# Designs tried in a protein design run: peptides against a protein of PDB entry 5IXI. Part 26

Target 1, 141 residues: chain A of PDB entry 5IXI
Amino acid sequence: TPLLDASSLEYLFAQGQYDLVKCLAPIRDPKTEQDGHDIENECLGMAVLAISHYAMMKKMQLPELPKDISYKRYIPETLNKSIRQRNLLTRMRINNVFKDFLKEFNNKTICDSSVSTHDLKVKYLATLETLTKHYGAEIFE

## One batch from the design tools (peptide; aimed at target 1 F101)

Design b2_p19_8_s2 (made by RFdiffusion4, then SolubleMPNN; from b2_p19_8, 8 letters changed)
Fold by OpenDDE base, seed 2:
Structure b2_p19_8_s2 (fold): chain B 141 residues (1-141), chain A 19 residues (1-19)
Amino acid sequence: as target 1 above (141 residues)
Amino acid sequence: SGLDEFMKNAIKKGREELL
């Protein structure tokens, strides 16, 4: 993979978040039902990365984050719409899984400073490449 | 990496819980 300087990495990370959420870089079509679930979980993971990066940049700990922190503005809008169509119990479960994931990630990784903001950006972009249909093809070749 | 392993495990756990 190509080496990116700090400014380029920051730019691509910011643009990648925007493109994912706005579906300018659409997520890949699921090949199976299980693949669809995998894509959804990957998107939730992307949200955790994005939120954690934000928190680290702002020097915020998990308790300092809003209690109503959500994946909604950090996942593709199409997926968010899909989730909203599901029943209450399912939505509650998704929310719980996300919050637990975020908490665990912060407690075991972010708060321990074992992962840097650089690592998060790299992981985000790498995942974005595999998650979307054609994003970053020219950059990561 | 440790991060990759954590993410993989967390996603797997999430997948199981969402089934």
Scores: peptide ipSAE 0.114, ipTM 0.758, DockQ to the pose 0.661
OpenDDE base, seeds 1, 3, 4, 5: peptide ipSAE 0.051, 0.046, 0.052, 0.053; ipTM 0.685, 0.700, 0.687, 0.688; seed 5 fails the geometry check

Design b2_p19_8_s3 (made by RFdiffusion4, then SolubleMPNN; from b2_p19_8, 8 letters changed)
Fold by OpenDDE base, seed 4:
Structure b2_p19_8_s3 (fold): chain B 141 residues (1-141), chain A 19 residues (1-19)
Amino acid sequence: as target 1 above (141 residues)
Amino acid sequence: SGLDEFLKNAIKKGREKLL
C-alpha cells in the first residue's frame, strides 16, 4: 500500500468516486450469479461510504440530509440503469434496505465507533481496487 | 423479507470486513 498524505488521499478519493460512477473504472465481470450479487452489494456499500463521508464533511446527520437521498449518484451508472429496469417491488426493496443500512451504519459505525473521514476514504479506495477491472492495478499495483 | 435481510446482511458483512 502506497503512503499517501492527506491531500493526495482526498484527491484520489474524489477521482475514484468519479471514475466508479462514470464507469471510467468499470466494475469487474461477475464470475457467477452469486458473484454478481456480491458486486452489486459492494457497490451499494460504496454508496454508503460515500454518503457517510459527505455527511461528515458537511457536519450533517442523516435526518438533515435530503429526504430523497439515495444510492443513485454514488454507484456505477450501468448498475443504476440495471436497477431501474427491475420491477417496482424489487426497486422498493433495494431502496428500503439501502436506507435502513445507511441509518444503521451512521448510528453504529460513524457515531459509536468514531470512524473518521480518513478511514472512509481508505476503505473506499481499497474496495475500489477489488471491485474494478483495472483501477487497482493503476493505482495500487 | 428474505431479500431485504439478504441484501442487508451482505452489505453489512462486507463493510464490517473492510472497516
Scores: peptide ipSAE 0.054, ipTM 0.703, DockQ to the pose 0.133
OpenDDE base, seeds 1, 2, 3, 5: peptide ipSAE 0.053, 0.035, 0.050, 0.054; ipTM 0.701, 0.683, 0.702, 0.704

Design b2_p19_8_s4 (made by RFdiffusion4, then SolubleMPNN; from b2_p19_8, 7 letters changed)
Fold by OpenDDE base, seed 3:
Structure b2_p19_8_s4 (fold): chain B 141 residues (1-141), chain A 19 residues (1-19)
Amino acid sequence: as target 1 above (141 residues)
Amino acid sequence: SGLDEFMKKAIEKGREKLL
């Protein structure tokens, strides 16, 4: 993979978030039903990365984040619509699991300072490449 | 629950690669 300077990385990270959420870089088609679930979990993971990056940039602790923090603005709109159509219990489960993981992730990243914003951007873009159909093919190797 | 465990496991693997 090519080396990216800070400015390029920041640009690609911001653009990648926009492209993922707006489905301009559509997620890949699942090969199996299980693959579909894996894709959804990867998207939820991407939301954790994005939110954590935001929190770190704003120097915010977890209690300072909005109490109703959610993945909804950080995942593909198509996936968000799909989740909204699921039954209440399933949606509650997804919300709870996401919140729990976000808390755990922040404890080991923001609180411990073991992960930098640079690391989050790299992980986000690397995952984005594997998650989407053709995004970043000319950039990443 | 199976859903909760699976989701946590899958997302955790992603975190392990990052850390």
Scores: peptide ipSAE 0.037, ipTM 0.661, DockQ to the pose 0.131
OpenDDE base, seeds 1, 2, 4, 5: peptide ipSAE 0.037, 0.032, 0.032, 0.031; ipTM 0.660, 0.650, 0.640, 0.628; seed 1 fails the geometry check

## One batch from the design tools (peptide; aimed at target 1 L49 D100 F101)

Design b2_p20_1 (made by RFdiffusion4)
Pose (drawn by RFdiffusion4):
Formats: sequence, C-alpha cells, structure tokens
Structure b2_p20_1 (pose): chain A 132 residues (1-60, 70-141), chain P 20 residues (1-20)
Amino acid sequence: TPLLDASSLEYLFAQGQYDLVKCLAPIRDPKTEQDGHDIENECLGMAVLAISHYAMMKKMSYKRYIPETLNKSIRQRNLLTRMRINNVFKDFLKEFNNKTICDSSVSTHDLKVKYLATLETLTKHYGAEIFE
Amino acid sequence: DPYSAEAAKTAFDKFVSKFK
C-alpha cells in the first residue's frame, strides 16, 4: 500500500516543480566543474520531464522549468553557448517524447515519480526541515 | 564544451537510462 494517492501525487508534483523553479529546493553544490555541468544537464532533463508531462496530460523553452539561479547563470554566457543549450534541450525533448515515452512505456505517473525521486537527489535536503 | 555533441549524448543517455 503506497503513501500517496493520485491527488497528493499531482499536488506534490506541482509543488516540486514550484520548489525547483523558485529555488526553495536549491540544487546541490557541485563536487567538481564536471559534476556542476552534469547537474545543469539534469536540470535540462527535469525541464524535459515537466514539459513532456504537461503535453501528455493535455493529450498533445526550458527557461520556465529550471531553477532561476541556473537561468541567471546561463544568461551570463555567450550567445553561441545559449544557442547550444537550446539545441541540446530540444534534442533531449524530442528524443524523449519520440522514443523513450514509447520504448520504456512511460506514463504520467512514472514521470512524476522520476521527477520527485530526482528532486530527492538533485536538491539539498528535500523534504527536510532545518532549524537554526 | 559541456554541451558538445558527445557530452550531450552522454548526458541524455544517463538521463533516459533511469526509465529502463
């Protein structure tokens, strides 16, 4: 018997997206430059998940689906790199919706689950309350 | 380049592998 029902899961998914974007769920610190880039790439993956879920739900830009801090960080880079980030994101989104959804038979439930399960490891102290 | 073709491919593969 699971902890959450569909309603709580949907709400938690929406709250999780809110926390990730507004940085109430701050992304974990990088151990290395490479780890940092990997974190940014995972953020693009999270944006793909959020958009894919939205499109899936209604039976049909990454900027609004990533932490604002990474957004500000990306806005500081040269134009070619931003075009590159856009292209990489588009490729991720296309590849995910064209192949992975079908191949791995990804439902909306699995998607929300992977999103939140990824929040548990992508962000600092998710679901915890720290008092000073 | 962290977003080069090879790097992007590796990042996508790591991402999508979670659904396998």

Design b2_p20_1_s1 (made by RFdiffusion4, then SolubleMPNN; from b2_p20_1, 8 letters changed)
Fold by OpenDDE base, seed 2:
Structure b2_p20_1_s1 (fold): chain B 141 residues (1-141), chain A 20 residues (1-20)
Amino acid sequence: as target 1 above (141 residues)
Amino acid sequence: DPWSEEAAKKYKEKFLSKFY
């Protein structure tokens, strides 16, 4: 893998978020129904990483974030549209899963200072590479 | 049910294990 300086990593992280949400880096096709569920959960994980990075940059903890913070702006638009079409109970469950992920990640990782913003960017891009179709090869080869 | 508490726990553990 090539060495990425801070400026390059910052750029790639920002661009990666944009590419994921705007589906310029489309998520990979699921191999099975279970794989599809895994992909959706990975997308929620990407939202957790993005929000946590934002919080760290602003020196904020989870309780200081907006009460209605959501995954919606941090996942692929196609997935967001799909979720909006699901019934209320399912949408509630998805939201609960996300909030639980975010809460635990914040408590056990961010609050413990075990992860830096640098680490988050690297992990975000690494996950993006595995989550999307042929993305990241030009970056990490 | 992929959005059950049990399923969510499994996904969460898998995700969080990547960080600590």
Scores: peptide ipSAE 0.314, ipTM 0.844, DockQ to the pose 0.696
OpenDDE base, seeds 1, 3, 4, 5: peptide ipSAE 0.311, 0.307, 0.307, 0.303; ipTM 0.842, 0.840, 0.841, 0.837

Design b2_p20_1_s2 (made by RFdiffusion4, then SolubleMPNN; from b2_p20_1, 9 letters changed)
Fold by OpenDDE base, seed 2:
Structure b2_p20_1_s2 (fold): chain B 141 residues (1-141), chain A 20 residues (1-20)
Amino acid sequence: as target 1 above (141 residues)
Amino acid sequence: DPYSKEAAEKYKEKFLSQFY
C-alpha cells in the first residue's frame, strides 16, 4: 500500500464512503450463498467503522448519538433495499446484531481510545478494496 | 441462519481481532 498523507487519507475515506453507499464502487459478486452473507456482514462492519469515526470526530459517546442510529445510510443502497424486502423477524435480527456490534466496537474506540480515527480510515479503505469489484486501481496502479 | 447469535458473534470477534 502506498504511503498516504493525512489529507489524502481523509479525502479517500470520504470519497470511499460515498462510492460504497451510492454503488459507484459496486460490491463483488458472491461465489456462494455463504459468501453473500459474508459480504453483507462486511458491509455492516463498514457501517460500524463509519459511525464510530463520525462519533470520534464529533467527540461524542455512543449514547449521545441518535437513538435510532442505523446502518441504513452507511451501506450500499442496493443492500439496503434488499434488507427492507426481508421479513420483520430478519430485519429485527439484523438491527439487534448491528447494535450489539456497534456497542462492542465503541468500547475499543471511544471508551478506551484503543483505536484512532486514522486506524478506522485505513481499515475502511482496505476493506473497501477487497469488498468491491475493482476499487483501488487508481490508487495502487 | 446467517444472522444467528453464533454467526454474529463469530464475525464480530473476527472483525474486532484486527484491532488488537
Scores: peptide ipSAE 0.364, ipTM 0.835, DockQ to the pose 0.638
OpenDDE base, seeds 1, 3, 4, 5: peptide ipSAE 0.363, 0.365, 0.363, 0.363; ipTM 0.837, 0.835, 0.835, 0.835; seed 3 fails the geometry check

Design b2_p20_1_s3 (made by RFdiffusion4, then SolubleMPNN; from b2_p20_1, 8 letters changed)
Fold by OpenDDE base, seed 4:
Structure b2_p20_1_s3 (fold): chain B 141 residues (1-141), chain A 20 residues (1-20)
Amino acid sequence: as target 1 above (141 residues)
Amino acid sequence: DPYSEEAAKKYKEKFLSQFY
């Protein structure tokens, strides 16, 4: 990351979000059932990062965020389709987990401002590299 | 249950630790 200038980070972050959601950078195959659950949690984390970055760039506060804000637009479309096929109880649990995660994380990003937009972009790209199958070839090769 | 309160707490703490 020290080798990436601000302009490069901004571009890579924007492109990375698009690639993840559109499955141009597909998520890696799970090695076990538990690994699959870890992958899904990482995707929820990616949604938290993306939403928090958006809120910070718009200079929004927590009360200003939509009450029905969802992870759906910020996770891989394949995973979103999979979640929609699950039963109501499971979907409710996923929503609760996400909302709690987003709320607590935003205390550090929006309320405390202890985390910068730069930090969010770095974490997003770093996670994207490990979460997807071959992402990073264009950057590191 | 991967979406239990305990599982969610573990992942949340792991994720947030990256910013401590």
Scores: peptide ipSAE 0.370, ipTM 0.839, DockQ to the pose 0.610
OpenDDE base, seeds 1, 2, 3, 5: peptide ipSAE 0.362, 0.366, 0.374, 0.363; ipTM 0.840, 0.838, 0.842, 0.837; seeds 3, 5 fail the geometry check

Design b2_p20_1_s4 (made by RFdiffusion4, then SolubleMPNN; from b2_p20_1, 11 letters changed)
Fold by OpenDDE base, seed 3:
Structure b2_p20_1_s4 (fold): chain B 141 residues (1-141), chain A 20 residues (1-20)
Amino acid sequence: as target 1 above (141 residues)
Amino acid sequence: DPWSEEEAEKYKKKFFSQFY
């Protein structure tokens, strides 16, 4: 696996976010029901990474972020549509879990500075490779 | 269902272990 310079990493991170959300890098087909849950969980996790990176770059803590901050713009559009079709209680649970997850991770990124923006980009791209069908082969193979 | 309380906690542990 070749080392990515900062410029390449920044580009790939930005492009990867776009490709994931727009389904240009489609998520892989689940092998089992649990695998499907794992895929969706990872997508939501990637939203945490993306939002945290955004917040760090803007030097904004979570309370300063827009009140309507959500995973919706940071996950595949197909998944977003699927979640919208789920019942209210499920959507509320997902929102609550996500907010709590984001808060907890915020403590380790913005507050404690234990995780850098570099770490977030690397983790994002690595996760993107595992989630998508053939994305990132040129980077990690 | 994805991100049930059990699934969320399990995933969070996995997620955070990548950084700490």
Scores: peptide ipSAE 0.523, ipTM 0.905, DockQ to the pose 0.609
OpenDDE base, seeds 1, 2, 4, 5: peptide ipSAE 0.520, 0.519, 0.522, 0.521; ipTM 0.905, 0.904, 0.903, 0.902; seed 2 fails the geometry check

Design b2_p20_2 (made by RFdiffusion4)
Pose (drawn by RFdiffusion4):
Order: structure tokens, then C-alpha cells, then sequence
Structure b2_p20_2 (pose): chain A 132 residues (1-60, 70-141), chain P 20 residues (1-20)
């Protein structure tokens, strides 16, 4: 018997997206520059998941689906790199929706689950309350 | 700087990240 029902899961998914974007769920610190880039790539993956879920739900830009801090960081880079981030994101989104959804038979439930399960490891102290 | 990896590394990342 699981802890959450569909309603709580949907609400938690919406809250999780809110936390990730507004940085109430701050992304974990990088161990290395490579780890940092990997974290940014996971954020792009999270944006792909959020958009794919939205499109799936209604039966049908990454900027609004990533932490604002990474957005401000990306806005500081040269234009070619930003075009490159857009191209990589588009490729991820296309590849995910054209192949992975079908191949791995990804439902909306699995998607929200992976999203939140990824928040547990992508962000600092998710679900915890720290008092000073 | 460009933080993004090569094509092959992105494909590996994709497979790993979008594993269900």
C-alpha cells in the first residue's frame, strides 16, 4: 500500500516543480566543474520531464522549468552557448517524447515519480526541515 | 565557457537520465 494517492501525487508534483523553479529546493553544490555541468544537464532533463508531462496530460522553452539561479547563470554566457543549450534541450525533448515515452512505456505517473525521485537527489535536503 | 559535453557524452547522459 503506497503513501500517496493520485491527488496528493499531482499536488506534490506541482509543488515540486514550484520548489525547483523558485529555488525553495536549491540544487546541490557541485563537487567538480564536470559535476556542475552534469547537474545543469539534469535540470534540462527535469524541464523535459515537466513539459512532456504537461503535453501528455493535455493529450498533445526550457527557461520556465529550471531553477532561476541556473537561468541567471545561463543568461551570463555567450549567445552561441545559449543557442547550444537550446539545441541540446530540443534534442532531449524530441528524443524523449518520440522514443522513450513509447519504448519505456512512460506514463504520467512514472514521470511525476521520476521527477520527485530526482528532486530527492538533485536538490539539498528535500523534504527536510532545518532549524538554526 | 561551453558547459555542455560532446555528442556521445550527451547521448550517454540521456540514456542514464531518462532511464525508467
Amino acid sequence: TPLLDASSLEYLFAQGQYDLVKCLAPIRDPKTEQDGHDIENECLGMAVLAISHYAMMKKMSYKRYIPETLNKSIRQRNLLTRMRINNVFKDFLKEFNNKTICDSSVSTHDLKVKYLATLETLTKHYGAEIFE
Amino acid sequence: SDPLPSKEELEDFFKSFFDF

Design b2_p20_2_s1 (made by RFdiffusion4, then SolubleMPNN; from b2_p20_2, 10 letters changed)
Fold by OpenDDE base, seed 3:
Parts: sequence; structure tokens; C-alpha cells
Structure b2_p20_2_s1 (fold): chain B 141 residues (1-141), chain A 20 residues (1-20)
Amino acid sequence: as target 1 above (141 residues)
Amino acid sequence: MDILPNEEELKKQFEKFFSF
């Protein structure tokens, strides 16, 4: 993995978010049903990282974020469409899992001030490489 | 419809996000 300066990392992070959501960097195909669940969980994790980065940049804490904060704008559009087709109880469960993860992540990392925006960008791009089909080859080889 | 794994498994999976 090459050493990136701050400006390069910022650019790649912004582009990576766009590519993931717009499916320009499509998520990998699941090998099993469980792998499919793991992929969706990874996408929720990506949303947590992106939202946390946004909150830190805006100097906002979780209680200050909108109560209707959602993963919808931070996951692949194809996955978002898939989730909307699921029944109400399943969607409620996904929402609860996401909010719990966001809350725990914030308490364990953001509120402790042990994690920087730099760390979030690195984690995001590293996860994006493993989550998508071909992303990273042009950046990390 | 597909259901997410249990809370314990999710917690374990997400643990990697806490490491930097």
C-alpha cells in the first residue's frame, strides 16, 4: 500500500464514497447466503464510517445529528433498492442494527477522541477495496 | 426475506471497524 499525502487521501475518500453509492465500484458477488449478509453488514459499516467522518468535520455529536439519520445515502443504490423491497419488520431491524452500530462506534471511538478523520478515510478505503470487485488495483498496486 | 445475523455475530463482525 503506497503512502498517501493528506490531499490525495481526501480526494480518494470522496471519490470512493461516490463510486460506492453510484455502483461505479460495484460490490462483490456473494459466494453464499451468509456471505451476502456479510456484504450488507460491510455496507452498513461503510455508512457508519462516512457519517462519522461527516459529523467530525461538522463538529457534531450523535445527539446533534438528525433523529432520522439513515444509511440510505451512504450505501450502494442497488442495495438500498433491495432493502426497500423487504417487509416492514426486516427494514425496522436493519434500521435498529445500523443505529446501534453507529451509536456504539461513536461511543467507542469518536467520543473518546481516539480516532481522527484521517483514520476514518484509511479504514473506508481499505474496506472499499475488499468489498468491491475491482477497486483498489489502480490505487494500491 | 433475508434477515441480518444475530446481534452477537454482528458485534463480532463490526469489531474490526474499531481497530485503527
Scores: peptide ipSAE 0.281, ipTM 0.802, DockQ to the pose 0.687
OpenDDE base, seeds 1, 2, 4, 5: peptide ipSAE 0.277, 0.280, 0.278, 0.261; ipTM 0.803, 0.802, 0.806, 0.797; seeds 1, 2, 5 fail the geometry check

Design b2_p20_2_s2 (made by RFdiffusion4, then SolubleMPNN; from b2_p20_2, 7 letters changed)
Fold by OpenDDE base, seed 3:
Formats: C-alpha cells, sequence, structure tokens
Structure b2_p20_2_s2 (fold): chain B 141 residues (1-141), chain A 20 residues (1-20)
C-alpha cells in the first residue's frame, strides 16, 4: 500500500511522467538484449498507463480516444528517437501492439472498471522505480 | 540490439507487465 496521501501520489505521478519522458529519470542500462527489449516494452506499457489514466480522468469512452493516439509523447524521448530510426516493419509491430493493447487495457480500465486511477498511478510509479537508474525511495508498503 | 519480438510475444509481455 502507498505511504503517500492522494495529493502526494498525484504529484509524484505527474512528476514521474515528466521525468520519464524528458529523461530526467533515465531508463536503466540493459543487462542483456532481452533486458533491453523488456525495458522498451515497459516504457510502452508506461505509455498505456499514462494514456489510460488520462482517459479515465476525463471519463472518455473508447470511441473518443484519438485514432492516432501514440506512445510517442509518453515514452522517454531517447527511446522515441530510437524507435523512429528502426525499420518500418519494427515500427509497425510496435504500433500495432501498442494500439491493440491500449484498446484491450482501456476495456479493462474504462469498461470493466477493474483497474482504478489509483492502481494506475501506483503501477506507474512502481515501474518507474525499477525502470529508471536512480529513482526514488520506498514509496509503497 | 536484435529485432523486436513478434507482435504476439510483445502482447504477452504486455500482459505480464499489466498484472496488478
Amino acid sequence: as target 1 above (141 residues)
Amino acid sequence: MDPLPSEEELKEQFKKFFSF
């Protein structure tokens, strides 16, 4: 359970998003190639969390989500640049998986309501702690 | 870095990631 009150959690969530995207909290160095893939996927997952949180806060329906919604503004800028330099097939895969998962996750968060905005913030910050090099302290208990 | 995993593999990884 989080040690922080709601306002502190909200602040850290917002700041964490900024820090991740702006690489102020840089992602950790991969230990292996697979670890590198995992890190990138976690970053994409962070984008899903951020977008879903936004959608939930705005009480957006699935059709209201922009069809061109992208991970680009929600992942580390360094990773975004890296992805843009990859071949078309890779980028298509990333886009397809992201779109599909965002849809599925939004069904879970918005339609099913099995995940709360609180859960998203906690998951985001917890992931941020493990994903980045020097982030945080024990915020959760 | 090796090519990105297949879409199916990526989806599976995302499922794991979003285990709450």
Scores: peptide ipSAE 0.119, ipTM 0.714, DockQ to the pose 0.587
OpenDDE base, seeds 1, 2, 4, 5: peptide ipSAE 0.110, 0.068, 0.114, 0.112; ipTM 0.706, 0.627, 0.703, 0.706

Design b2_p20_2_s3 (made by RFdiffusion4, then SolubleMPNN; from b2_p20_2, 9 letters changed)
Fold by OpenDDE base, seed 5:
Structure b2_p20_2_s3 (fold): chain B 141 residues (1-141), chain A 20 residues (1-20)
Amino acid sequence: as target 1 above (141 residues)
Amino acid sequence: MDILPSEEELKELFKRLFSF
């Protein structure tokens, strides 16, 4: 039994993506340097969920996605700015790690149809709640 | 700290992401 009906979930998912990227729902303050690293990793995970959802909605396989697909439009703008301040080699490595991450997610979940777009929306919003400052607490707490 | 995740961090992240 889903917590939200399909229409409500669709609305919240769209709004949640917008709020995360535009930093209207700012990510939580890191408690330590390692916590900050974990937060950045979670943001990459959020990008994987969003891109996978996009691909499924378009009925596209990963190889059919644009070759220049990137996390840049799917993570908080503040984090994207931070990454752009890092040196070229680091940015290239981040991109490669992200692409590998996306491929592995696709191979394990999307290809065998074990995960639906509904599941991705639920997971996205649930993760968004834990990642941001009390976002959607009344729904997911 | 670099944003690049270690293998252990990736495993934990996947564990969370794949928990539906």
Scores: peptide ipSAE 0.237, ipTM 0.800, DockQ to the pose 0.569
OpenDDE base, seeds 1, 2, 3, 4: peptide ipSAE 0.232, 0.217, 0.237, 0.235; ipTM 0.800, 0.791, 0.794, 0.792; seed 1 fails the geometry check

Design b2_p20_2_s4 (made by RFdiffusion4, then SolubleMPNN; from b2_p20_2, 11 letters changed)
Fold by OpenDDE base, seed 3:
Structure b2_p20_2_s4 (fold): chain B 141 residues (1-141), chain A 20 residues (1-20)
Amino acid sequence: as target 1 above (141 residues)
Amino acid sequence: MNILPSEEELKKKFEETFSF
């Protein structure tokens, strides 16, 4: 695995976010129904990483984050459409878990300062590789 | 109609996948 300089990592991180949301890097096909749920959960986790990175770059504390912040702009557009078609209780549950984890993760990244923006970008790209269909194999292999 | 895992399972999955 090659060691990327800061500028290269920043570029790949930005491009990876765009590719995931626009489905240019399509998520892998689920092997089972449970695998499908796991894939969706990982997509939501990717949203947490992206939002947390944004917050750190803007030096925003947890109370300063927009109250209506959501995963909608940070997950694959196809998945977002799918979630919108689910019943109200399911959407509420997804939103609750997402917000809870975002708060907890924000405390770790900003308040505890245990995670750097570099760490977030590396984790994002590594997860993107496993989540999508052979994305970045030419870079991470 | 897709039923996601429980809130506890979701949280556990997030913590496991995105731990540092």
Scores: peptide ipSAE 0.092, ipTM 0.689, DockQ to the pose 0.630
OpenDDE base, seeds 1, 2, 4, 5: peptide ipSAE 0.084, 0.034, 0.084, 0.085; ipTM 0.679, 0.589, 0.670, 0.676

Design b2_p20_3 (made by RFdiffusion4)
Pose (drawn by RFdiffusion4):
Structure b2_p20_3 (pose): chain A 132 residues (1-60, 70-141), chain P 20 residues (1-20)
Amino acid sequence: TPLLDASSLEYLFAQGQYDLVKCLAPIRDPKTEQDGHDIENECLGMAVLAISHYAMMKKMSYKRYIPETLNKSIRQRNLLTRMRINNVFKDFLKEFNNKTICDSSVSTHDLKVKYLATLETLTKHYGAEIFE
Amino acid sequence: SEFTTAFNEMMNRILNKYNS
């Protein structure tokens, strides 16, 4: 018997997206530059998940689906790199919706689950309350 | 899970194309 029902899961998913974007769920610190880049790439993956879920739900830019801090960080880079980030994101989104949804038979439930499960490891102290 | 593996591999494959 699971902890959450569909309603709580949908609400938690929406809250999780809100936390990730507004940085109430701050992304974890990088151990290395490479780890940092990997974190940014995961964030693009999270944006792909959020958009794919939205499109899936209605039966059908990454900027609004990533932490604002990374957005400000990306806005500081040269134009070619930003075009590059856009292309990489588009490729991720296309590849995910064209192949992975079908191949791995990804439902909306699995998607929200992966998203939140990813929040548990992508962000600092998710679900915890720290008092000073 | 299969989804997690396929998702991560798909992203790494695309990233390797761009880094080459």

Design b2_p20_3_s1 (made by RFdiffusion4, then SolubleMPNN; from b2_p20_3, 7 letters changed)
Fold by OpenDDE base, seed 5:
Structure b2_p20_3_s1 (fold): chain B 141 residues (1-141), chain A 20 residues (1-20)
Amino acid sequence: as target 1 above (141 residues)
Amino acid sequence: SEFDKAFSEMMKKILEKYES
């Protein structure tokens, strides 16, 4: 992005992660049950982006990541609380979906160096803008 | 971009897995 320099993008990315997790940038209200599922999946996607960025910054491959890595610290706290209230089978399914997403994303984009940390930050912020109610309009619009 | 397309396709895949 020619408009945002590297320093500005780094700051916005860090702040965006904090705002999403702490619900300072609240996610959009679901219009239907299916929309709710889509929102949750988008949040899992945000976790994948954040973790992938972390791994790249630490120069770690997916097998080198901690085995206890989870989406929990990378999704909105409200969603995390909601997931914890669901039954064991549902929680297991969500965890499997996340792990599959992370693995697939890493294999197709990170391992072949087709995606940079810059690309991840841009994608994260762009997705954050659409996922949340009124965040980032001044940046991308 | 190709990256955006790949990410969108992966989102569709996890949706399918979530509903299965």
Scores: peptide ipSAE 0.232, ipTM 0.807, DockQ to the pose 0.544
OpenDDE base, seeds 1, 2, 3, 4: peptide ipSAE 0.137, 0.143, 0.150, 0.117; ipTM 0.704, 0.713, 0.712, 0.702

Design b2_p20_3_s2 (made by RFdiffusion4, then SolubleMPNN; from b2_p20_3, 11 letters changed)
Fold by OpenDDE base, seed 2:
Structure b2_p20_3_s2 (fold): chain B 141 residues (1-141), chain A 20 residues (1-20)
Amino acid sequence: as target 1 above (141 residues)
Amino acid sequence: SKFDKDFEEMRKKILEKYEK
């Protein structure tokens, strides 16, 4: 595994977020309907990581975040477009699932200070490598 | 790591809620 210094990791994390959202690093094709749900859930996880990193950098607690915080700007634009076309009940369920994920993650890992921004960046990039078709394999080889 | 395992466990639980 290559050694990444702090500046390199920061750059790659920022670029990775941009690439995921803008679909420059497209997510892998689902093999089944269940696989599609797994991929969407991974994307929600990526949003949780990104938001948690943002909150930690700004020294914000979860209740201090906007009440209408959403996954929308932290997932691939294609997926966001797809979700917006689904019925209201489905969209509400996705939103509730995301909010529960964010709350649970922050309560169990962020609030007890067991996770650092460094950990979040590494996890984000590692997940990005497995989630996308052909991205960043060289980072963790 | 513990962090990785905990995160994946949470992700799995959330997926189960989504599928219900």
Scores: peptide ipSAE 0.407, ipTM 0.864, DockQ to the pose 0.546
OpenDDE base, seeds 1, 3, 4, 5: peptide ipSAE 0.235, 0.402, 0.403, 0.400; ipTM 0.751, 0.863, 0.863, 0.862

Design b2_p20_3_s3 (made by RFdiffusion4, then SolubleMPNN; from b2_p20_3, 11 letters changed)
Fold by OpenDDE base, seed 4:
Structure b2_p20_3_s3 (fold): chain B 141 residues (1-141), chain A 20 residues (1-20)
Amino acid sequence: as target 1 above (141 residues)
Amino acid sequence: SKLEKDFNEMRKKILKKYEE
């Protein structure tokens, strides 16, 4: 992995978020139904990372974030549209899973002073590379 | 790292819920 200075990492992180949400870096095609679930899980994870990074940058704790915080603006818009078309129970389930993930990640990981915004950016970009079809060569190859 | 371990563990929990 090439060494990135702080400014370059900040740029790549911001651009990566934009590319993921706007589907400029499309997520990979699922090979099986289980693979599809894995992809969705990774997308929810990306939302958790992005929100956690935001909170850390703003020096905000999870309870200080808006109660209506959602994964919707942090996942690919195509996936967001797909989820919106699913039944109410499924949408509630996804939301509950996300909320639990975010809460647990905050309590167990983010509250640890050893974790920095730098770590979150690297994890985000690394996951983005594996999640998308042809993204990440500029960062990890 | 702790970040990787925690994140992966939580991803597994999410996956388990989808399989139910």
Scores: peptide ipSAE 0.328, ipTM 0.840, DockQ to the pose 0.567
OpenDDE base, seeds 1, 2, 3, 5: peptide ipSAE 0.317, 0.319, 0.207, 0.313; ipTM 0.835, 0.834, 0.729, 0.833

Design b2_p20_3_s4 (made by RFdiffusion4, then SolubleMPNN; from b2_p20_3, 10 letters changed)
Fold by OpenDDE base, seed 5:
Parts: C-alpha cells; sequence; structure tokens
Structure b2_p20_3_s4 (fold): chain B 141 residues (1-141), chain A 20 residues (1-20)
C-alpha cells in the first residue's frame, strides 16, 4: 500500500467507514451463493477491525466493551437488513461467529500490542477496496 | 504482516463455522 500521512489516513478511514455502512461504496455483487457468504464474512471482518480500532482509541480492553456489542452499526445497511430477514437460528449463528471473530482477533493482535491503530486503518481501507465495486482504486491499485 | 495473518486465520475460521 502507498505511504499515507497520518492526517490523510485518518480522513480516509473515517470516510471509508461511512461509505461502507451507508452503501455509498457498495459491496461487490456475489458471483455464487458461496461468494455471497464470503462477502458477508468480509463485512463481519470489517466490523471487527472498526470495533478494534475504536477500543484501542478509547484504551478499552475487550471485557470493558459493552456486552451487547454488535456488528450492526459497522456493516452495510443493506446487509444488515438482509440478516434481519433471516430466521432466528441463522441470526444467532452469525452473531456467535462475529463474537468469536472479535475475541480471537483481539487476543492475537490487540493484546500483543504489536498492532497499532495505524495498521488497522490501513487494513480496513485495503480490505474495503477489494470488498467494494470501485472504491479506492486509485489509492490501492 | 502479523495483522494480515491474524485476519486471514479468523476469516478461515468463520468460513469453517458457516460450513459446519
Amino acid sequence: as target 1 above (141 residues)
Amino acid sequence: SKLDKAFEEMRKKILEKYES
């Protein structure tokens, strides 16, 4: 990835989160049913990155985060609506998968202090570029 | 990087859980 100064990276990260959630940067169209699941998993990953960044900025440990922490505010609104239409068991499974992802990611990265907020922003934007249709092509191409 | 590795490992686990 190209070198971005702190101010530029901060701006792009904030804008990227907004664009993803508000579907201004729409996620790519699934080619198959399995591809659709992969896209959803990527979105859950984006939520984990965003939440982890938030926690680090607030200097909060995972146990200090609200127990009702959710991916809902950190994924595309269209996907959130889709998930809400699914049956209870499916929604429970997705929630469990997300919580496990967040926990394990936190243990392997945040707790080790080897990953900075800078790293999370870069990873977020890089993943956003691959996840969406045309976002950030000029920056991360 | 360590971050990339951790992220990929978590993605793999998520995929496995969806398939099970």
Scores: peptide ipSAE 0.206, ipTM 0.766, DockQ to the pose 0.538
OpenDDE base, seeds 1, 2, 3, 4: peptide ipSAE 0.106, 0.113, 0.064, 0.068; ipTM 0.697, 0.686, 0.667, 0.675; seed 2 fails the geometry check

